# Peptides against a protein of PDB entry 7BDX, part 21

Target 1, 212 residues: chain A of PDB entry 7BDX
Amino acid sequence: EMGAAACTLLWGVSSSEEVVKAILGGDKALKFFSITGQTMESFVKSLDGDVQELDSDESQFVFALAGIVTNVAAIACGREFLVNSSRVLLDTILQLLGDLKPGQCTKLKVLMLMSLYNVSINLKGLKYISESPGFIPLLWWLLSDPDAEVCLHVLRLVQSVVLEPEVFSKSASEFRSSLPLQRILAMSKSRNPRLQTAAQELLEDLRTLEHN

## One batch from the design tools (peptide; aimed at target 1 D55 F63)

Design b1_p12_3 (made by RFdiffusion4)
Pose (drawn by RFdiffusion4):
Structure b1_p12_3 (pose): chain A 212 residues (1-212), chain B 210 residues (1-210), chain P 12 residues (1-12)
Amino acid sequence: as target 1 above (212 residues)
Amino acid sequence: EMGAAACTLLWGVSSSEEVVKAILGGDKALKFFSITGQTMESFVKSLDGDVQELDSDESQFVFALAGIVTNVAAIACGREFLVNSSRVLLDTILQLLGDLKPGQCTKLKVLMLMSLYNVSINLKGLKYISESPGFIPLLWWLLSDPDAEVCLHVLRLVQSVVLEPEVFSKSASEFRSSLPLQRILAMSKSRNPRLQTAAQELLEDLRTLE
Amino acid sequence: AENAAHLAEAMA
């Protein structure tokens, strides 16, 4: 209970750039981010499906962990630190997104997809994520999630890699072969404007790159 | 005059999340949200045989109080703080909406309805408002108001209550059936565009979940 | 945004 309370407080204050700089400056953050991935992996493996039932100081603990990772990656030196020091944490995030079934731990998936988008803002972070093993199959599969907020964060991540045609050119062929054009087109007609324009903007960029 | 000027200044700066977080600790020593409800209750009681005066120092004081409550509830930890600590203030807001006759204190009713909508974004806040005494009769009463802005914010709150699970097993199935569907339909053909669209949106949501 | 509009009216 005490461990989760401290992680929740750290999640709250981590929204500040001054606090994020202080976390990376203290010589204990490396251990914190290594054991963070282990705790997130342990939490996901411990779930035999079901849902989560807002596990008392268990789900709040991992949510605080993913929330901290997201708030750190939101700051320039935070996403820089993560791609240099905590590449194993990025591997764990990408692994846990594929390991989590559609509809299972939706809040955890959005926090994780938000952090991947933030890390992709860093040039090396974009290279590391896009070059990870089943990255493209993972993207199209996360789009098969019924939750609209998960689909929005997948489209935002796809748009981020698509916005750097140099990195996008390495992962050619499968981007044209396996892309769920129909699902992205359906998302361009959603009554939810943020999801609708995200898919509309991604479709504009996808059609423009195939011709230009 | 001085009290209202300081409250208006606080209403201006309360649009910042940093300021809202700073306000939530101050409620301990000076019961800001506890005495806010008393001031709002005292103001409406003082309008015995009369309606609003406006441009007054007293009118802008309560407007600033309701505006601050709304700007606090607009921040995630603000609406979380209100539903945990300031449930009495929420009771006062819901009470004063019913106590105010139609056409009386229109701007105050809109600001109050905006704060209830914001608190309803929080899961416990939604339960607390929807499970409050006389809540459905209050929605009907507020929709009988001639002012379009008040009707708009009632429909926005009703839409917020209609969306999300609320157990869904006839707990929310009866809430939808008990609404003034005729008045919502009349407002769907309204000459006020903002009101017409809110009633239209609400009607779509009522039909979607039927 | 609407709350700020009310604030602007109150200041006016």

Design b1_p12_3_s1 (made by RFdiffusion4, then SolubleMPNN; from b1_p12_3, 9 letters changed)
Fold by OpenDDE base, seed 1:
Structure b1_p12_3_s1 (fold): chain B 212 residues (1-212), chain C 212 residues (1-212), chain A 12 residues (1-12)
Amino acid sequence: as target 1 above (212 residues)
Amino acid sequence: as target 1 above (212 residues)
Amino acid sequence: SEVQKIGEELLA
C-alpha cells in the first residue's frame, strides 16, 4: 500500500517538466527505470495465474510507474534519457504490449502506448521503437483489441511512423502488405469521436503517401 | 526494492517547494501521510526482532518517508498541512522517538527530529508538539543519546521551545526542574563544532530567560 | 493535417 501511495504521488508530480528534470538529474534515475521495467514485467507475468483485481495496490503501483514513464517521455530531455540510457525499459514495454492478449489489462496497455507515443516524438525514439523486432506485427496485434482507447493510441503510434518518411521507408513494404485496412476503415466509422478522428486522419496520411 | 526507489525519488524532488505544493494539492496527500505514519511505526516495531541492516530496502524506504516529511515541513504550507490535517503522523513521530533507545536507529531519529524542528517553526506546530504528553521527558530521553547528531537536533528543538515565550511559559516549571544542565554543559565542550555551538547558544538563551 | 507531436502528460 505505501509503495503504491508513494509512486502515485511521484506520478502526480512528474507532470511537471521541472520534476522530470529533477528525477533525471539525480544519481538514482538509472536504477529506478531499470527496476520499473522489471516490476512491470513481473506484474504482467503474474496475471496468467491470479485475476488481480484492477484496483489492487499492485495494479495501482504499476499504473503509476507507467504514468511516470509517460510523463518523463513527454519531455524532450526525458525522451533523450529513455532512448539513450533506458532502452531496456522501452524493450520491456514493447514486449509487455506483445504479451498481453486483446482485451487484457486495457488500462496498462493505454498507459504504455502513451509512453511509446511520447518516445516516438523524437526521431531517435521513433527509429528505436520502429526498428524493434516484430514492431509492425505488434501494432496489428494491438489494433485487434476491442477497446477503443487501446486502438486509439495504437493508431496514434502508427501515425507517428507514417508521418516520418525516413522511418516509414524502412518498413513501407511490410507495412503495406500487412496493413489491416478494413479494421482501420471500420474505426473511421466508430461512434467514438476520438477513435473516428484518429482513424480518418491516418487514412488521409496513408492516401497522401500513396499519391507521392 | 521498487517502492524504496520510487520513494527515494519522491524524497529527492520534495526538496522543491513547488513539488511540496503539488503533493499537498492532490487528493491523495492525506492517505499518503496516514500510511507513512503507519509504515514508519511498523518499521520501528519490527526492529525488536530482526537486526534489519541499515542498508535494507525497508530502511531506505522509511528514511525516504522521513525525508519527505522533513521536506514538507520545511515549507510554510507543508507545516500548516501537517499540523491541521496530519496530526496523527506528528504523534507517531513523537511516539517513535520515545520508543527508540539511546543509540538505536540514529539515522531515523535524526530525520524525525529534523521534521519536528521544521514543524516547530510555526507557532501552531510548536504548540502542538510541545503540548504532546511527555514531551519534556522525551527531549531529555533523546538528549541522553550518545550520537552527536541526535543530540544536536534535540538541542535545536529545545531551543525552539525556549525561544517562544508563550510556549515556554506553559512548561517552564517542568523544564527547569528536569533540565539536564550538566549534560548540556558537557555538550558545550564537545569536539563537535555544531553540537558545541548549539549547546552554547541554548545555554545563553536559558541565561537570558533567568535574568528576565 | 500535420499532427503535432505533443507529448501527453498524465495526472495521477
Scores: peptide ipSAE 0.148, ipTM 0.847, DockQ to the pose 0.063
OpenDDE base, seeds 2, 3, 4, 5: peptide ipSAE 0.058, 0.132, 0.030, 0.027; ipTM 0.843, 0.851, 0.834, 0.835

Design b1_p12_3_s2 (made by RFdiffusion4, then SolubleMPNN; from b1_p12_3, 8 letters changed)
Fold by OpenDDE base, seed 3:
Structure b1_p12_3_s2 (fold): chain B 212 residues (1-212), chain C 212 residues (1-212), chain A 12 residues (1-12)
Amino acid sequence: as target 1 above (212 residues)
Amino acid sequence: as target 1 above (212 residues)
Amino acid sequence: SEVNEYHAELLA
């Protein structure tokens, strides 16, 4: 309970760039983010057993941790820190996204995807994430989720890859061969306006790449 | 472990006035400070049993919580929040200071005393603390501590009472009758310069009050 | 090319 409350407060204040800088400027940042990944992993592994109530203190704690990572990744120095000094955390997030089944732990997935998207704003971060083993299959696995928000954030991450020639060129063959085009087309007809727009934009970007 | 890391970061950033305002401006502050008191109480109660390593994650967590309270109390709006909305926490701190024996949990005592001193900067806070049951005996109990820093912070809190006529007048009789004058005189001869100065100043203030 | 300003997501 106390941990969840503390992390929730830390999450809230981490929306400030100056707070992110303060977090990272201390000698405690490395330890915090190292343990963060382990805590998230432990939580996800526990889901296969006991029905963890979504509103449990443990769940809220893990959500707050994911939120903190997202907010850190929203700032340039935070992205640099994550990509340079906390790669294990990024690896963990990628792994956890793979471990969770479609429809499972939707809120956590969204938060983790948002963090990865923010990391992808840095070319170095995008390279690191996209060169992760099984990254492309992971995207399609996640895109099979019935949740529109999960799919939206997956599409945004996909778009980050597609819009960067240096990154896309390395995976273009695999990307083209495995692209769930019918799924993306279906999303472009979604009743969710954000999902619809994201899918449509991605389709346009992909068409442009096919003609170049 | 994760809780200690999160609270430690929150403690660090709480040195900023803007962060304190952000913490208090949210709907999560009440819950946090409510649970904080309970967590501290649980820790202190556990000391009578298992030898808690001073450097344990639990200890560090509780120290961080006390540090956060101190930092909140360092700011005017934080003092107002504590005095108006988190009185149970203040009551808990006073109780815990009484439960701890001289020489026991010195670091936590110092932090708690610092928080109470900060609260005492507000007249309303000072009134609340000083009107707590057994407050004067508590001061003398704490002043029996062999630790110079504990004694220093007790003397500072005593000085806050003595320097406020509205507060001191209510307890002047009890204060004068129970004042450990010999102890304070001994402290005025301490090798610790801060303790020496604080004791000397208090003795001067007391002499002034006796002549008025 | 309209550089889609990648807006970083901040969560409160």
Scores: peptide ipSAE 0.037, ipTM 0.815, DockQ to the pose 0.052
OpenDDE base, seeds 1, 2, 4, 5: peptide ipSAE 0.037, 0.036, 0.036, 0.035; ipTM 0.815, 0.814, 0.815, 0.814

Design b1_p12_3_s3 (made by RFdiffusion4, then SolubleMPNN; from b1_p12_3, 8 letters changed)
Fold by OpenDDE base, seed 1:
Structure b1_p12_3_s3 (fold): chain B 212 residues (1-212), chain C 212 residues (1-212), chain A 12 residues (1-12)
Amino acid sequence: as target 1 above (212 residues)
Amino acid sequence: as target 1 above (212 residues)
Amino acid sequence: SEVQAYGDELLA
């Protein structure tokens, strides 16, 4: 309980850029993010047997950790730190997103996807994650999720890829051959306005790329 | 390990007034400080049997908690919060200081004493802690500690009492009858310059009060 | 634009 409480408070205050800078400026940042990745991995590995109550202290703890990563990645210096000094954490997040089934641990997936999206704002970060093994199949796997928020953030990440020619050119063939067009089209007709907009924008961007 | 790491980071960033305000402004503050007190108590109760390594994750976790309380108490709104809304935590700290033997858990004692000193800057806080049962005997118990840093912060707290006539008048008789004058005189000759100064200042303040 | 995940959930 106490660990989760402390971590949740840290998550809350990490919404401030100055707090993120303070976290990163100390000699504790590397260790913290290393242990964070391990903790998240251990949690996901534990899910296969016990219906861990989504509202457990352990779950809240992991949510807070993912939230901290997200907020760190929301600022330039935080992205630089993650991409330069905590790549293992990024690899872990990508792996965990692949390990979770559709509809499983939705909130955690959303937080992790938000973190990856933020990392993708940095060209170096975008290059790194997009060059990860199985990245394109992972995107489509995640896009099969029944949750609109999961799908929304997947679409945003896909958009980050397609809007960066230097990145997209490396994956264009695989991307085009495996694009779940029907799924994206279905999302463009969703009742969820945010999902609808994201899908429409992506479809527009993709059409523009086909004409070039 | 992860809990201690998160809590340690929270401790570090709590040195900022803005972070303290953010912690206190949320709906989580009361619960956090409640659990903090319980956690600290549980830790101290566990010490009677196992020589818990001072450098254990559990120890570091509790140090971070005590540090957070100290930093919260370092600002006006934080003191007001503790004195108005978390008195049980203050009572716990006082109790734990009494439960620890001379030379035992020195770092924790220092942090807790620093928190109480900060609280004593607020007249309401000073009144509250000085009116706690056994407060004067507790001060003298703590002043028997072989550690100079412990003794330093005890002397600072004693000074806060004697410099506030409205507080001192309530305890003056007990204070005078039990004053460990020889111990304080010995400290005024210490090789530790901070301890020496604090003891000298207190002796001067006490002499001034005897002439009034 | 960046997205923030503000943690306002109460811990059990």
Scores: peptide ipSAE 0.302, ipTM 0.836, DockQ to the pose 0.328
OpenDDE base, seeds 2, 3, 4, 5: peptide ipSAE 0.298, 0.231, 0.056, 0.033; ipTM 0.834, 0.831, 0.829, 0.825; seeds 2, 4 fail the geometry check

Design b1_p12_4 (made by RFdiffusion4)
Pose (drawn by RFdiffusion4):
Structure b1_p12_4 (pose): chain A 212 residues (1-212), chain B 210 residues (1-210), chain P 12 residues (1-12)
Amino acid sequence: as target 1 above (212 residues)
Amino acid sequence: EMGAAACTLLWGVSSSEEVVKAILGGDKALKFFSITGQTMESFVKSLDGDVQELDSDESQFVFALAGIVTNVAAIACGREFLVNSSRVLLDTILQLLGDLKPGQCTKLKVLMLMSLYNVSINLKGLKYISESPGFIPLLWWLLSDPDAEVCLHVLRLVQSVVLEPEVFSKSASEFRSSLPLQRILAMSKSRNPRLQTAAQELLEDLRTLE
Amino acid sequence: TNAEYYEEAVAA
């Protein structure tokens, strides 16, 4: 209970750039981010499906962990630190997104997809994520999630890699062969404007790159 | 005059999340949200045989109080703090909406309805408001107000209550059937565009979940 | 709306 309370407080203060700089400056953050991935992996493996039932100081603990990772990656030196020091944590995030079934731990998936988008803002972070093993199959599969907030963060991540045609050119062929054009087109007609324009903007960029 | 000027200044700066976080600790020593409800209750009681005066130092004081409550509830930890600590203030707001006759204190009713909408974004806040005494009769009473802005914010609150699970097993199925569907339909053909669209949106949501 | 009423109160 005490452990989760401290992680929740750290999640609250981690929204500040001054606090994020202080976390990376203290010679204990490396251990914190290594054991963070182990705790997130342990939490996901412990779930035999079901849902989560807002596990008392268990789910709040991992949510605080993913929330901190997201708030750290939101700061320039935070996403820089993560791609240099905590590449194993990035591997764990990408692995846990594929390991989590659609509809299972939706809040954890959005926090994790938000952190991947933030790390992709760093040039090396974009290279590391896009070059990870089943990255493209993972993207199209996370789009098969019924939750609209998960689909929105998948489209924002796809748009981020698509916005760097150099990195996008390495993962060619499968981007044309396997892309769920129908699902992205359906998302360009959603009554939710943020999801609708995210898919509309991604479609504009996808059609423009195939011709230009 | 001085009290209202300081409250208006606080209403201006309360649009910042950093300021809202700073306000939530101050409620301990000086019961800011406890005495806010008393001041709002005292103001409405003082309008015995009369309606609003406006441009007054007293009118802008309560407007600033309701504006601050709204700007606090607009921040995630603000609406979280209100539903945990300031449930009495939420009671006062819901009470004063029913106590105010139609056409009386229109700007105050709109600001108050905006704060309830914001608190309803929090899961416990939604339960607390929808499970409050006389809540459905209050929605009907507020929709009988001639002012379009008040009707718009009632529809926005009703839409917030209609969306999300709320157990869904006839707990929310009866809430939808008990609404003034005729008045919502009349407002869907309204000449005020903002009101017409809110009633239209709400009607779509009522039909979607039927 | 909240901001609009605030501007009116300041103007007043």

Design b1_p12_4_s1 (made by RFdiffusion4, then SolubleMPNN; from b1_p12_4, 7 letters changed)
Fold by OpenDDE base, seed 3:
Structure b1_p12_4_s1 (fold): chain B 212 residues (1-212), chain C 212 residues (1-212), chain A 12 residues (1-12)
Amino acid sequence: as target 1 above (212 residues)
Amino acid sequence: as target 1 above (212 residues)
Amino acid sequence: TVDEIGQEMLAA
């Protein structure tokens, strides 16, 4: 309980750039983010057994951790820190996104995807995550989720790849051969306006790349 | 472990007034400080059994909690919050300071005393803590500690009482009758310059009050 | 900057 409360407050204040800088400026950041990955992993591994209530202290704690990572990744120096000094955490997030089934832990998936998207704003971050083994299959696995918010954040991450020629060229063959076009087309007709827009934009970007 | 790491980061960033305001501006502050008191109490109660290593995660966690309380109490709005909305926490800190033996949990005592001193900067805070049952006996109990830092912070809190006529007048009889003058005189000869100075100043303040 | 427009900060 107390850990979840403290972590939730830390998440809230991490919405400030100055607080992110303060977190990273200390000698404690490395340890914190190392343990963060381990804690998130332990939580996800526990889901195969006891139905952890979504409103549990454990869940709240992990959500706050993912929120902190997202807010750190939103800041330029935070992205640099994660990509240079906390690659294990990024690897863990990618692994956990693969371990979760469609519809499972939707809130955590969204938070983790938001963190990866923020990392993808930096070319070095985008390169790192997109060159991860199984990244493209992972995107399609995640895009099979029934949740509109999960799908939205997957599409945003896919768009980050597509819009960077240097990154896209490395994976273009695999991307084109495995693209779930029918799924994306279905999303472009979604009742969720954010999902609909993201899918339409991605389809337009893809069409532009086919003509070049 | 993770809780201690998160709480330590929160402690670090709470050194900023803006972060304290952000913590208190949310609807989560009340719950956090409520659980804080309970957690600190549980820790202190556990000391009669297993030798909790000072460097344990549990210890680090509680130290960070006490540090956060201190930093909140350092800010005007934080003092107001604690005195108005978290009196149970203040009561808990006073209780725990009484429960600890001389030389026991020195670091925690120092942190708790620092928080109470910061609260004492506000007249309302000073009134609240000084009117607590057994406050004067508690001061003398704490002043029997062999640790110079504990004694220093006790003397600072005593000085806060002595320097406020409205507060001091309510307890003047009990204060004068129970004052460990020989102990304070011994501290005025301490090799610790901070303790020496604090004891000398308090003795001067007391002499001034005897002549008025 | 492009970074400021694209970033997602979450309130707790």
Scores: peptide ipSAE 0.036, ipTM 0.837, DockQ to the pose 0.064
OpenDDE base, seeds 1, 2, 4, 5: peptide ipSAE 0.029, 0.029, 0.027, 0.024; ipTM 0.832, 0.832, 0.829, 0.829

Design b1_p12_4_s2 (made by RFdiffusion4, then SolubleMPNN; from b1_p12_4, 9 letters changed)
Fold by OpenDDE base, seed 4:
Structure b1_p12_4_s2 (fold): chain B 212 residues (1-212), chain C 212 residues (1-212), chain A 12 residues (1-12)
Amino acid sequence: as target 1 above (212 residues)
Amino acid sequence: as target 1 above (212 residues)
Amino acid sequence: MVQEIGDEMLAS
């Protein structure tokens, strides 16, 4: 309980760039993010089945950790820190996203995907995560999720890859061969306006690339 | 470990007024400070003897909690919050300071005393803590500590009481009858310059009050 | 590219 409360407060205040700089300015940051990855991994490995008590202190704590990572990645210096000094954490997030079943730990998936998306704002970050083994299959695995928010954040991450020529060219062959076009087309007809828009934009971007 | 790491980061960033305002601006603050008191109390009650593993995760966690309280109390709105909405926490801190033996948990005592001193900057806070049962005996109990930093922060808190006529007048009789004058005089000869100065200043203030 | 910020506890 107390750990979850403290971490939740830290998550809230980490919405400030100045706070992120303060977090990173100390020698404690490396240890914190190292333990973060381990804690998140331990949590996911402890999950028995698809039903999670989302209100548990354990869940709230892990959500707050993922939220902090997301907020750090929202800031330029935070992205730089993650991609230079906390690559293991990024690898852990990618691994955990792959280990979770569709519909399992939806809130955590969203937060982790948001963190990866924020990392992707930095070209070095985007390169790093996109060059991870199984990254493209992971995107399609995640896009099979029944949750609209998960799918939305996957599509946004896919857009980051597609819109960066230096990254997309390296993945283009695998991307084209495995693209779940019918799934994305279905999402472009979603009643969720955010999901609908993201799917439509991605389809437009893909069409533009086929003509070039 | 993870809780201690998160709480330590929160302590560090709480050195900013803006962060304190952000912490207090949410509905989570009340719960956090309630659990803080309970956690600190549980820790002190778990202590077996005078030797504490100061490097333990448990100790670090509790130190960070006490540090956060201190930083909150350093800000005007934080003091107001504590004295209006978290009086139970203040009562807990006073209780814990009484429950600890001389030389026991020195770092925690210092942090708790610093928090009380910061609260004393607000007249309402000073009134509240000084009107607590056994407050004057508690000051002398704490001043018997062999640690110079503990004694320093006790003397600073005593100064806050003495220098406020509205508060001192209510305690003056008990204060005069129980004042450990010889102990304070000994501290005025301390080799620790901060302790020496604090003791000398207090003696001067007391002499001035005897002439009025 | 859009920055995503989290600042709240998840609802029950």
Scores: peptide ipSAE 0.024, ipTM 0.831, DockQ to the pose 0.195
OpenDDE base, seeds 1, 2, 3, 5: peptide ipSAE 0.021, 0.022, 0.021, 0.019; ipTM 0.830, 0.832, 0.832, 0.827

Design b1_p12_4_s3 (made by RFdiffusion4, then SolubleMPNN; from b1_p12_4, 9 letters changed)
Fold by OpenDDE base, seed 4:
Structure b1_p12_4_s3 (fold): chain B 212 residues (1-212), chain C 212 residues (1-212), chain A 12 residues (1-12)
Amino acid sequence: as target 1 above (212 residues)
Amino acid sequence: as target 1 above (212 residues)
Amino acid sequence: MVQEILDEMIAS
């Protein structure tokens, strides 16, 4: 409980750029983010057994960790830190996103996807993530999620890839051959306005690429 | 380990006034400080058994908690919060300072004493602490500590009482009758320059009060 | 027009 409370407060204050800089400026950041990945992994592995209450202290703790990673990745120096010094954490997040079933741990998935999206704002980060083994299949796996928020953040991450020629060119063949076009088209007609807009924009981006 | 790491980061960033405000501005602060007191109490109670390694994750965690309290108390709004909304925590700190033996948990004692000193900057806080049962005997108990840093922070807290007429007047009789004058005089000759100075200043303050 | 990629923080 105490750990979850402390971590939740840390998450809350990490919404400030100055706090992110303060977190990263110390000698404890590396250890923290290393253990973060391990903790998140342990949590996800525990889900195959007993139904962890989504509202458990452990869940709250892991959500806070994922939130901290998201907020760190929202800042330029935070992205640089993650891409240079915490690649294992990024690998772990990609792994965990693949390990979770559709509909499982929605909040955690959203937070992890948000963190990856933020990392993708940096070209170096986007390159690193997109060159991960199974990255494209992972995107489609995640896009099969019934949750609109999960799908929204997947679409945003896909858009980051599509809008970056240097990254997209490397995966263009696989991307085109495996693109779940019907799924994205269905999302463009979603009742969720954010999901609808994201899907429409992605479809427009893809159409542009077919003509160029 | 993860809890200790998160709490340590929270301690580090809490050195900023803005971070303290952010911590206190949320709805989670009350719960956090309530659990903080409980956690510190549990730790101190555990020391009567097996020698907890001072460098254990648990110790580091509790040190970070005490550090956070200190940093919160360093800010005007933080003092107001502690004195108004977290009096149980203040009571717990006073209790724990009494429960620890001389030379036991020096770092924790220092942090707790620093937090109480910071609270004493606010007259309302000083009044609250000084009206605690056994406060004066507690000061002398702590002043018997062999550690110079513990003694230094006790002297600073004593000075806060002595320099506040409204507080000192309430305890002046007990204070004068139980004052460990020889101990303070010995400290005024300490090799530790900070302890030496603090003891000298307190002796000067006490002399002034005897003439007024 | 290519949509600008924006960073996103999340509150607890």
Scores: peptide ipSAE 0.037, ipTM 0.827, DockQ to the pose 0.053
OpenDDE base, seeds 1, 2, 3, 5: peptide ipSAE 0.029, 0.026, 0.028, 0.019; ipTM 0.813, 0.821, 0.812, 0.804; seed 5 fails the geometry check

